# Peptides against a protein of PDB entry 4JHK: the designs that were tried, part 159

Target 1, 212 residues: chain A of PDB entry 4JHK
Amino acid sequence: EDYKIQSFDLETQKLLKTALKDPGSVDLEKVSSVIVDQSLKDQVFSREAGRICYTIVQAEAKQTNGSVFRRNLLNRLQQEFKAREETRKRSTQEWVCLVSFICNIFDYLKVNNMPMVALVHPVYDCLFRLAQSDALKNEEEVDCLVLQLHRIGDQLEKMNVQLMDELFNLLRDGFLLQEDLSSMGRLLLLEILEFRAGGWKLSDTAQKYYYS

## One batch from the design tools (peptide; made by RFdiffusion4, then SolubleMPNN)

Design b2_p26_4_s4 (from b2_p26_4, 8 letters changed)
Fold by OpenDDE base, seed 5:
Structure b2_p26_4_s4 (fold): chain B 212 residues (1-212), chain A 26 residues (1-26)
Amino acid sequence: as target 1 above (212 residues)
Amino acid sequence: SMEELLEEGLAKTDELIEEDIKKFEE
């Protein structure tokens, strides 16, 4: 398979390629760190990161029946999650990248074809944070929120419908009551409300917008 | 409150991550 890792320098690319093919021959902690670091800088890569991580996990499992990479990845993810408020204060861009990364890991890093239970609350916590009034006024955060819900909302709801209901109560309130939403933000909130109401099914137009 | 929710989430995250890690190591 082809992986989009051209944003890394050549040495790092080699490291990642080796990790994908022969994970036992590299420092998997370093690999995980590199992936997380880049994911915090590049939201586009954040999507790819999920796929890469899954592949490395599978490769390691097949090669050594090990889970070193997964453990390191989750540990780093936990660290970043714990520091999420500081990250948000420092950089909205890094914050939305973090959310995107966590959501993408949730989406791709399945265990027995099921989402990791450990990631359910972290994902919801991130989405709830994005659903607060101070975040909803920022279009970048709204974009992130809506994008993630389009990608993994149906899966998250299956994991915890109560939390999803609570989340969408916030989104509804934001849409109806908050005055300082951007025009696009308001449209996105409306769209995502309708999206869930429609059973998490995308129109062709929406599909192109979020996945093309 | 949202703060309470986040703190609860953090606490649960710690436990759940550790549990999942242990399961994968089995």
Scores: peptide ipSAE 0.021, ipTM 0.515, DockQ to the pose 0.494
Fold by OpenDDE base, seed 4:
Structure b2_p26_4_s4 (fold): chain B 212 residues (1-212), chain A 26 residues (1-26)
Amino acid sequence: as target 1 above (212 residues)
Amino acid sequence: SMEELLEEGLAKTDELIEEDIKKFEE
């Protein structure tokens, strides 16, 4: 199985590869911190991070029936989530990476083949933050919002349709009433509104854009 | 707050993950 970890130095790559195959032989707290740190800096890796984390969780469960990695991962995730407003103020890029990472963890780390309930409200909170007027005017934040909704919107709605309705009310209001949206931002909002209305089903072109 | 909900949810998730591990071993 191929994992995209080229952004790390060679030593760290070896650490991650070992964690994937033999998690009991490495410091899983260190591994979790490395993954979170890189996910906050690299959007490409953030996309891959969920899959990597899932594999490590399963490998540890299989090898030792342990959950050290998951515990450390979620603890770190919680810390970053709590500091999300400060992160946003410091760096929009780090903020959208954080949101992407949280959403990827939600998408890949299944519990009994279902989304992790503990992450539902944190994910929605992030998406609601992206749906505020001060965020909608930033194309990078709109890109992130729409991307996550394409990837996990259907799952989130199944977990809480009321929150999804409220979120999309904000998006509709932004699309119709907010004056300082970019042309692309407005287009993306319209597209995601239509995407949900269509039952969260992708066209061939959209499939290539969001999942290739 | 959302942070408080996360903390409460994590505790519940730990139990569910243990069940998931058992299923994974089957």
Scores: peptide ipSAE 0.021, ipTM 0.560, DockQ to the pose 0.171
Fold by OpenDDE base, seed 1:
Structure b2_p26_4_s4 (fold): chain B 212 residues (1-212), chain A 26 residues (1-26)
Amino acid sequence: as target 1 above (212 residues)
Amino acid sequence: SMEELLEEGLAKTDELIEEDIKKFEE
């Protein structure tokens, strides 16, 4: 498989490649840190990072029956999650990258073909934060919120439908009652409301928009 | 409130992460 890691320096690229094929021969804590650091800076990479992480987890399990990488990854994610409000205050871009990364890990890093239970609440917490009035007025945050719901909303709902109902109540209220939404933000909220109501099914146009 | 929800989520997240890690390392 080919992985998009050209944004890293050559030494780091080598480290990642080695982790993918021979995880027992590298410092997996360092690998996890590198992946998280880059994911916090590049939202595009964050999706690729999910795939990379899954591959490393599988490789380590196969090679040594170990889970060192996953443990370190989750520990780092927990640290970043705990600091999410400070991150948001410092940089909206880093904040949406963090949310994107957590959601992508939820999407890709499955155990026995099921999402990790430990990630359900962190994901919902992030999405609920994006659904608050102070976040909904920021188009970048709305973009992130709607994108994640398109990607993992159906899976997340299966994990906890009550929280999803509560989340969408906030989105509905935001759409109907909040006055300082951007025009695009309002359209995105309407679209995602309709998307869930339609059973999380994407139109061809929506598929192109969110997954191009 | 949203703040309470976040606090509860963080607490539960800590527990769930630890549980999952333990489960997967068994």
Scores: peptide ipSAE 0.023, ipTM 0.525, DockQ to the pose 0.490
Fold by OpenDDE base, seed 2:
Structure b2_p26_4_s4 (fold): chain B 212 residues (1-212), chain A 26 residues (1-26)
Amino acid sequence: as target 1 above (212 residues)
Amino acid sequence: SMEELLEEGLAKTDELIEEDIKKFEE
């Protein structure tokens, strides 16, 4: 399997590859820390981190029936989530990376093909934050919001349709009423509104765009 | 308010994460 870890140095890449294959032979706390740290800095990696994490979780479970990696990962994720407002104030980039990471963990880190219940509210909280007026005026945050909804919106709605309705009410209001949206931001909001209205289904062309 | 929702979500998240972690470690 090809894991997108080119942003790490060679030694760290080796560490991650070893964790994927033989998790019992590495410090899984360190591995989790490295993954989270990089996910906060690299949006490309943050989009793939979920898959990597899930693979490590599975590998550890199969090898030792352990859950050290998952525990450390989720603990760190919780810490970052708690500090999300401070992160946003410090760096929009790190903030959207955090959101992307949380959403990807939600998408990939499943148990019996079901999302972790613990991640539902954190994901919604992040998306609601991105749907606020002060965030919608920032194209980078809108990009993140729309991207996540494209990727996990259908799954997230199944977990809590009421929150999804509330979220999209905010997005509709933003689209219709907010004056300081960028042109691209407005287009993205319209597109995601239509996407949900269409049952979270994409054309082949759109699918390639979002999942290429 | 949205702020209140976020705080409530955060509080609930704390409990859910801990519970899930414990559950998965069983």
Scores: peptide ipSAE 0.022, ipTM 0.526, DockQ to the pose 0.501

Design b2_p26_5_s1 (from b2_p26_5, 11 letters changed)
Fold by OpenDDE base, seed 3:
Structure b2_p26_5_s1 (fold): chain B 212 residues (1-212), chain A 26 residues (1-26)
Amino acid sequence: as target 1 above (212 residues)
Amino acid sequence: MLLEMEKEFIEENLDEKLKKEVLEKL
């Protein structure tokens, strides 16, 4: 299995590999911090970090029946979430990485094979922020928004259809009424509107039209 | 313990501007 940790230095890679197989032998607080820090900087990693986190959680549970890693991870995630507006002001790149990471954690870190209910509103809050007019004019934020909706939109809707309806009202109005969207941004909004309308599915023809 | 950790995650409310925009779109 490839956990896509090549962006880390060799020492950190060893730390992560050990955490994946023998979590009881490493500082899991440090591991969680490293993962969060990298997820805020690396777009590819931020989208894949959930799988790594899930594996570590499972390994720790099996090995020591512990939950140190997940506790530290969620605590750090909470801190970053609370500071999300400051992060956005500082760096759009870090902001979209944060959103991607939160969504990825929602996707992978399940309790009893169900999404964590506590993450539903935070995820929606992030997506709603991306759906505001000041964010929709930024293609990087639109890319992030559409990507997350493709990945977890169906799951989120199952958790709260009302919030999803409200979110897509904003997206519809953005598509129809906002004048300073990029060409690609407008195209992506149209695609995601059609994607949901089609039951979170896209035909092969539509896929080629929007993403080729 | 898993459930407890979920309960510890605090959901932050939307700011007033965002709330207003959502309401206007309903």
Scores: peptide ipSAE 0.019, ipTM 0.467, DockQ to the pose 0.181; fails the geometry check
Fold by OpenDDE base, seed 2:
Structure b2_p26_5_s1 (fold): chain B 212 residues (1-212), chain A 26 residues (1-26)
Amino acid sequence: as target 1 above (212 residues)
Amino acid sequence: MLLEMEKEFIEENLDEKLKKEVLEKL
């Protein structure tokens, strides 16, 4: 498998490659920190980090029946989540990377083939934050929101349909009532509303309308 | 073991004020 780690320096790439194959031979706390740090800075990596994390978790479990990496990863993720408002104020780019990362972790780090229950509310909290009026006026945040809902919306709804209904009520109201949405932002909101209404699928007609 | 690890993650709640502000504007 090919992992997107080209954004790291060569030494760090070697560290990550070793962690993927022989996690017991590296400092897994350091590995987790490196992954989280890069996920907050690199949009491309933040979207793919979940797969890397999953592989390391599985490798450690098989090798030593350990969970050092997962523990450190979740601890760091919790810290970043708690500081999410500060991150958003500091850098919209880092904020959307954080949201992307936590959604990817939710998507890939399954427990008995099910999403981690502990991540359900944190994921919703991030999406609700993106659905606030001050965020909806920012195209970068709207893009992030819509992207995550495309990726994990169906899974997330299965975990809590009530929260999903509340979220989409906000999105509908934003689409209908908020005046300072960009043209693209408004189109994205409409698209995602239709996406859910269609069972988390886009019709051919809708796809042509929005992306052709 | 994996389930125990999940319990180590403390869930935070979105500030209810933010939700209320949106609802009150409707």
Scores: peptide ipSAE 0.020, ipTM 0.472, DockQ to the pose 0.165
Fold by OpenDDE base, seed 1:
Structure b2_p26_5_s1 (fold): chain B 212 residues (1-212), chain A 26 residues (1-26)
Amino acid sequence: as target 1 above (212 residues)
Amino acid sequence: MLLEMEKEFIEENLDEKLKKEVLEKL
């Protein structure tokens, strides 16, 4: 399989490749730390890291029936989540990378082909934060919000429709009432409102209108 | 609501919660 790990140095790439094939031969705590660190810096990687993590989890399960990697990964994720407001204050880019990473883990790191229940509220928490007025005025945060909802919105709704309704009430209010949205931000909010209303699907015509 | 979400996620051993989830789905 091809994994997007070109942003790492060659030694680290080798480490990751080994973890994917023979997790018992590497320091899985180090591997998890490297993945999380890079996910906070690299938007492209943060969006793809979930697949890598899932593969390592599966490899370790097959090899030793262990869960060392997953434990370390989730523990680190918990720490980053706890510090999310500090991260947002320090760097919007790192913040949206964190959200992207958490959502990506939710999307890929499933249990019996179902999302981890433990991640449902944390994901919603991140999305609700992005839906606040101070975040909606930032196009980078709106882009992140809309992207995640496109990717995992339908799954999240199945896990908790009440929270999704509340979230979209905020988005509707932002679209209708908030004055300091960028033109693109307003357009993206309208699109995502229509996206959910259409059963989490977008027609070709709508796609052209909003993204051409 | 946000505080409640955080409390539900923050645990001493998140992996144990995951293990429980797996067992419940078997």
Scores: peptide ipSAE 0.021, ipTM 0.582, DockQ to the pose 0.094
Fold by OpenDDE base, seed 4:
Structure b2_p26_5_s1 (fold): chain B 212 residues (1-212), chain A 26 residues (1-26)
Amino acid sequence: as target 1 above (212 residues)
Amino acid sequence: MLLEMEKEFIEENLDEKLKKEVLEKL
C-alpha cells in the first residue's frame, strides 16, 4: 500500500513508514504530532492522514494490542479543537485544515466499523462554526463545509439527526437571507441542500450541473 | 479500551452567541 508522504523530509518519511509497519519501534507520540502538524498545513494531506492514522492504529493493535498512538492522536486533536477559534483568527487556511482533519479522522478512524462517538459533537461544532454568517461569506470556509458534508454528512446524520437538522436550518437561512455570499458560495449551499434532500446523493444531471 | 479513551475527549460547547443564532433559526 502506497501513502502520499512525499511532502515530508526523508527522515520523517522513514519514521512514518516504520510506524505503519512496526509501530512499537518508534515514538508514537512524535508520529502523531508530525501527522497533525502537517495536516494543519495541507488540506490535501489531511485526507491521507486519516488513512495513515487508521493503518497505524490497526498495526499497533495487531502488534501489541496497544492503543498508544490513538491516545496521543486524540489528545493532540483535542488540544487543537479547543484552540480552534484562535486558529481561525490567525489563519483561515489552518482553520479549514483543522476541520478537514477532524472530519477525516471521524471518517477513517472507526472502531468495529462505527464512528467514534466522542468525535460526533466536536465535528458538528466545527461545521456549525462554518455555518455562521461570518464564515459563510468566506468562500474558503464554504468550500470546506460543503466538502466535509459530502464526505461524512450521511454518517453524521445517522449519529444525530437533530443536530443535522439544526445545521441545515442555518445553511438554508444563509442561502436565502445572507446577501454577502459569493456567487460560488451560494451555489455550493444550494447544492448541499439538494444533496441532503436527495438522501445524500445527487442525480447524474444535478452532479453535472453543479460540478462540470 | 476505546471507551476509556473516548471518555477522555472533552467536547467544547458552542458559545452563547452561536447557541443563540442556532436557536433563532430552528
Scores: peptide ipSAE 0.022, ipTM 0.455, DockQ to the pose 0.114

Design b2_p26_5_s2 (from b2_p26_5, 9 letters changed)
Fold by OpenDDE base, seed 4:
Structure b2_p26_5_s2 (fold): chain B 212 residues (1-212), chain A 26 residues (1-26)
Amino acid sequence: as target 1 above (212 residues)
Amino acid sequence: MLLETEKEFIEENEDEKRKKELLSKL
C-alpha cells in the first residue's frame, strides 16, 4: 500500500515506513509525535494519518500484541485536546487540522471493529466548539464542521444520539438566528441539516443542488 | 460542560491504559 508521506524528509519517511512494517524496531513515541505534528499543519495529511495510525496499530498488535503506539498517540491527542482553545486563538488553521485529525482517528482507529469510546466526548466537544457563534462566523471552521459531520456523523450519532441532537439544535439556531454567517456558511449549515434529516444521506436532487 | 468532557477523556484514557497493562501481565 502506498502512503502519502512525501511531505516528510527522507529520514522521517524511512522511520514511518519502518513503523508500518516493523513497529517494534522504532521509537513509537517519536513516530506518534511526528504524525501528530504534521497533521496539525496539513489537513489533507490528517486523513492519511488516520490510515497510517490504523496500520501501525494493527502491525504492532500482530507483531507483539502490544499497544505502545496507540497509547502514545492518545496521550499526545489528549495534550493537544486540552490545549485546543489556545490552539484556536493562535491559528484557526491548526485548530481545524486538530479537529480533522481527531475525527479521522475516531474514524479509522477502531478497536475490535468498534469506535474508541474514549474519543466520543472529545470529538463532540470539538464539534460543539465549532458550532458556537464565534466559530460559525468563520467559513474555515464551518467547512471543517460540515466535513467532519459528513464523514463520521452517522457513527457519532450511534454512539450518543442525545449529544447529536444538542449539536444540531445549535446548528439550526445558528442557521436561523445568526446574522454574520457567510453565504457559503449558511448554505453549508442548511445542507448538513438536510443531510442528517435524510438519514445521513443526500437525495440525488439535493446533491445536485449543493454540489453541482 | 467542556471541563467535564475533558475529565472524562482523561479518565477513559487512563482506564484503557490500566486495562492494557493488566492484560499484558496475565
Scores: peptide ipSAE 0.025, ipTM 0.612, DockQ to the pose 0.073; fails the geometry check
Fold by OpenDDE base, seed 3:
Structure b2_p26_5_s2 (fold): chain B 212 residues (1-212), chain A 26 residues (1-26)
Amino acid sequence: as target 1 above (212 residues)
Amino acid sequence: MLLETEKEFIEENEDEKRKKELLSKL
């Protein structure tokens, strides 16, 4: 299996590989910190880190019946979430990586084989922030928003349809009323509006139209 | 809204910690 860890140095790659196979033999706090740090800097990794985290969680549970990694991961994630506005002001790139990572964790990590309910509102808060007018004018933020909705929108809606309705009201208003959207941003908003309206799926024709 | 969101996130994390503690005693 390819865990997309080629961006790390060789020593860190070894650490991660060991964590994936023998989590009890490594410092899982360090592992969690490394994963979060890289997820904030590397968009490719941030979008894939959920699978890595899930694998480590499962490996630790099977090996030691432990949850050290998950606890450390969530603690760090909470810290980054609390500081999200500061992160956004510092770096749009890091901000969208943070959102991607949070959404990825929501997608992959389970509690008692169920989605983490407590992550629902944090995810929505991130998406709502991306749906504000000051964010919609930034194509990078729109791209992030639309990408996450493509990936986990159906799951999120099942958790809270009212929040999803409110979110898409903002997206509709942005599409219809906001004047400083980029051409691509406007196209992406239209696509995602149609995507949800179509039951979180696109026809082959629509797929070619928007992503040819 | 933000405060409530953060509270929920923290609470679940604390619940995980408590669960681990209980399991270690059984």
Scores: peptide ipSAE 0.024, ipTM 0.611, DockQ to the pose 0.069; fails the geometry check
Fold by OpenDDE base, seed 2:
Structure b2_p26_5_s2 (fold): chain B 212 residues (1-212), chain A 26 residues (1-26)
Amino acid sequence: as target 1 above (212 residues)
Amino acid sequence: MLLETEKEFIEENEDEKRKKELLSKL
């Protein structure tokens, strides 16, 4: 499988490739730190980092029955999550990267073929933050919100339908009542409202309307 | 709600860590 690690220098790419194949031969704490650091800076990578992380976790489990990587990853993720408001204030880009990364980890880092329960509330908290009025006026945050819901909304709903209902109440209110939404933001909110209403699927008509 | 979520995240991670540590000692 090809992993999108072109954004790293050659040495780091080598480190990551080795971690993917032979995790026991590298410093997995360093690997986790590198992945998190890059995920906070590169939105494209943050969207794919979950797959990389999962592969490393699986490789380590098979090779040494260890969980050093996952432990370090989650510890760092927890730290970043805890500081999310500060991150948002400092950099919208880093904030949406963080959200994207957390959502991606939720999507890929499965335990017993199920998403980690521990990440459910953190993910929702991030999405709720993006659904606040001050965030909805920022197109970058709306884009992030809608993108994550497209990717993991159905999974999240299965984990907690009440929170999803509450979240979409905010989105509906934002769509209908908030005056300072961008045109694109409003369009994205409408699309995601329809997406969920359609059972987390786009109709052929909607697909043509939004992506054609 | 935000504070509770943070606590839950931390607590669940710690519990998983403890479980793994126990398993490694077995």
Scores: peptide ipSAE 0.028, ipTM 0.612, DockQ to the pose 0.071; fails the geometry check
Fold by OpenDDE base, seed 5:
Structure b2_p26_5_s2 (fold): chain B 212 residues (1-212), chain A 26 residues (1-26)
Amino acid sequence: as target 1 above (212 residues)
Amino acid sequence: MLLETEKEFIEENEDEKRKKELLSKL
């Protein structure tokens, strides 16, 4: 399989390729840190990173029945998650990349074809943070929120419908009551509200409205 | 440095949830 790792230097590309094929021959802590670091800078790579991580996890499990990579990855994610407010204060871009990465890991790293329970609350916590008034006024954060809900909202709801209801209560309140939303932000909130109401899909009418 | 496991991560998050729920009731 081909992976989009062109943003890395040649040495790092080689490291990643080796990790994908023979994870036991490389420092998996280093590999995990490289992936996380790049994912925090590049939202496009963040999506690919989920797939890469999945492949490495599977390769290691098959090779040694080990989980060193996954443990290191989750440990780093936990550290970044704990520091999420500081990250947000430092850089909105890094913050939304962090959220995107956590959501992508949730999406790709399945255990027995099921989402990792360990990531459910961290993902919701991130989405709830994006649903606060100070975040909803920032179009970049709204875009991130809506994007993740499009990608994994249905899966998250299956894990905890009560939290999803609470989250969407905040989104409805933001849409209806918050005055300093951007036009695009307001549109995105409306779209995602309708998206969930439609069973995590857009009706033909809605599709035409938003994407005509 | 001891790495946190998935189980430890889960336990920590569950504890935080319980604490938040408790605080909301006080």
Scores: peptide ipSAE 0.019, ipTM 0.494, DockQ to the pose 0.136; fails the geometry check

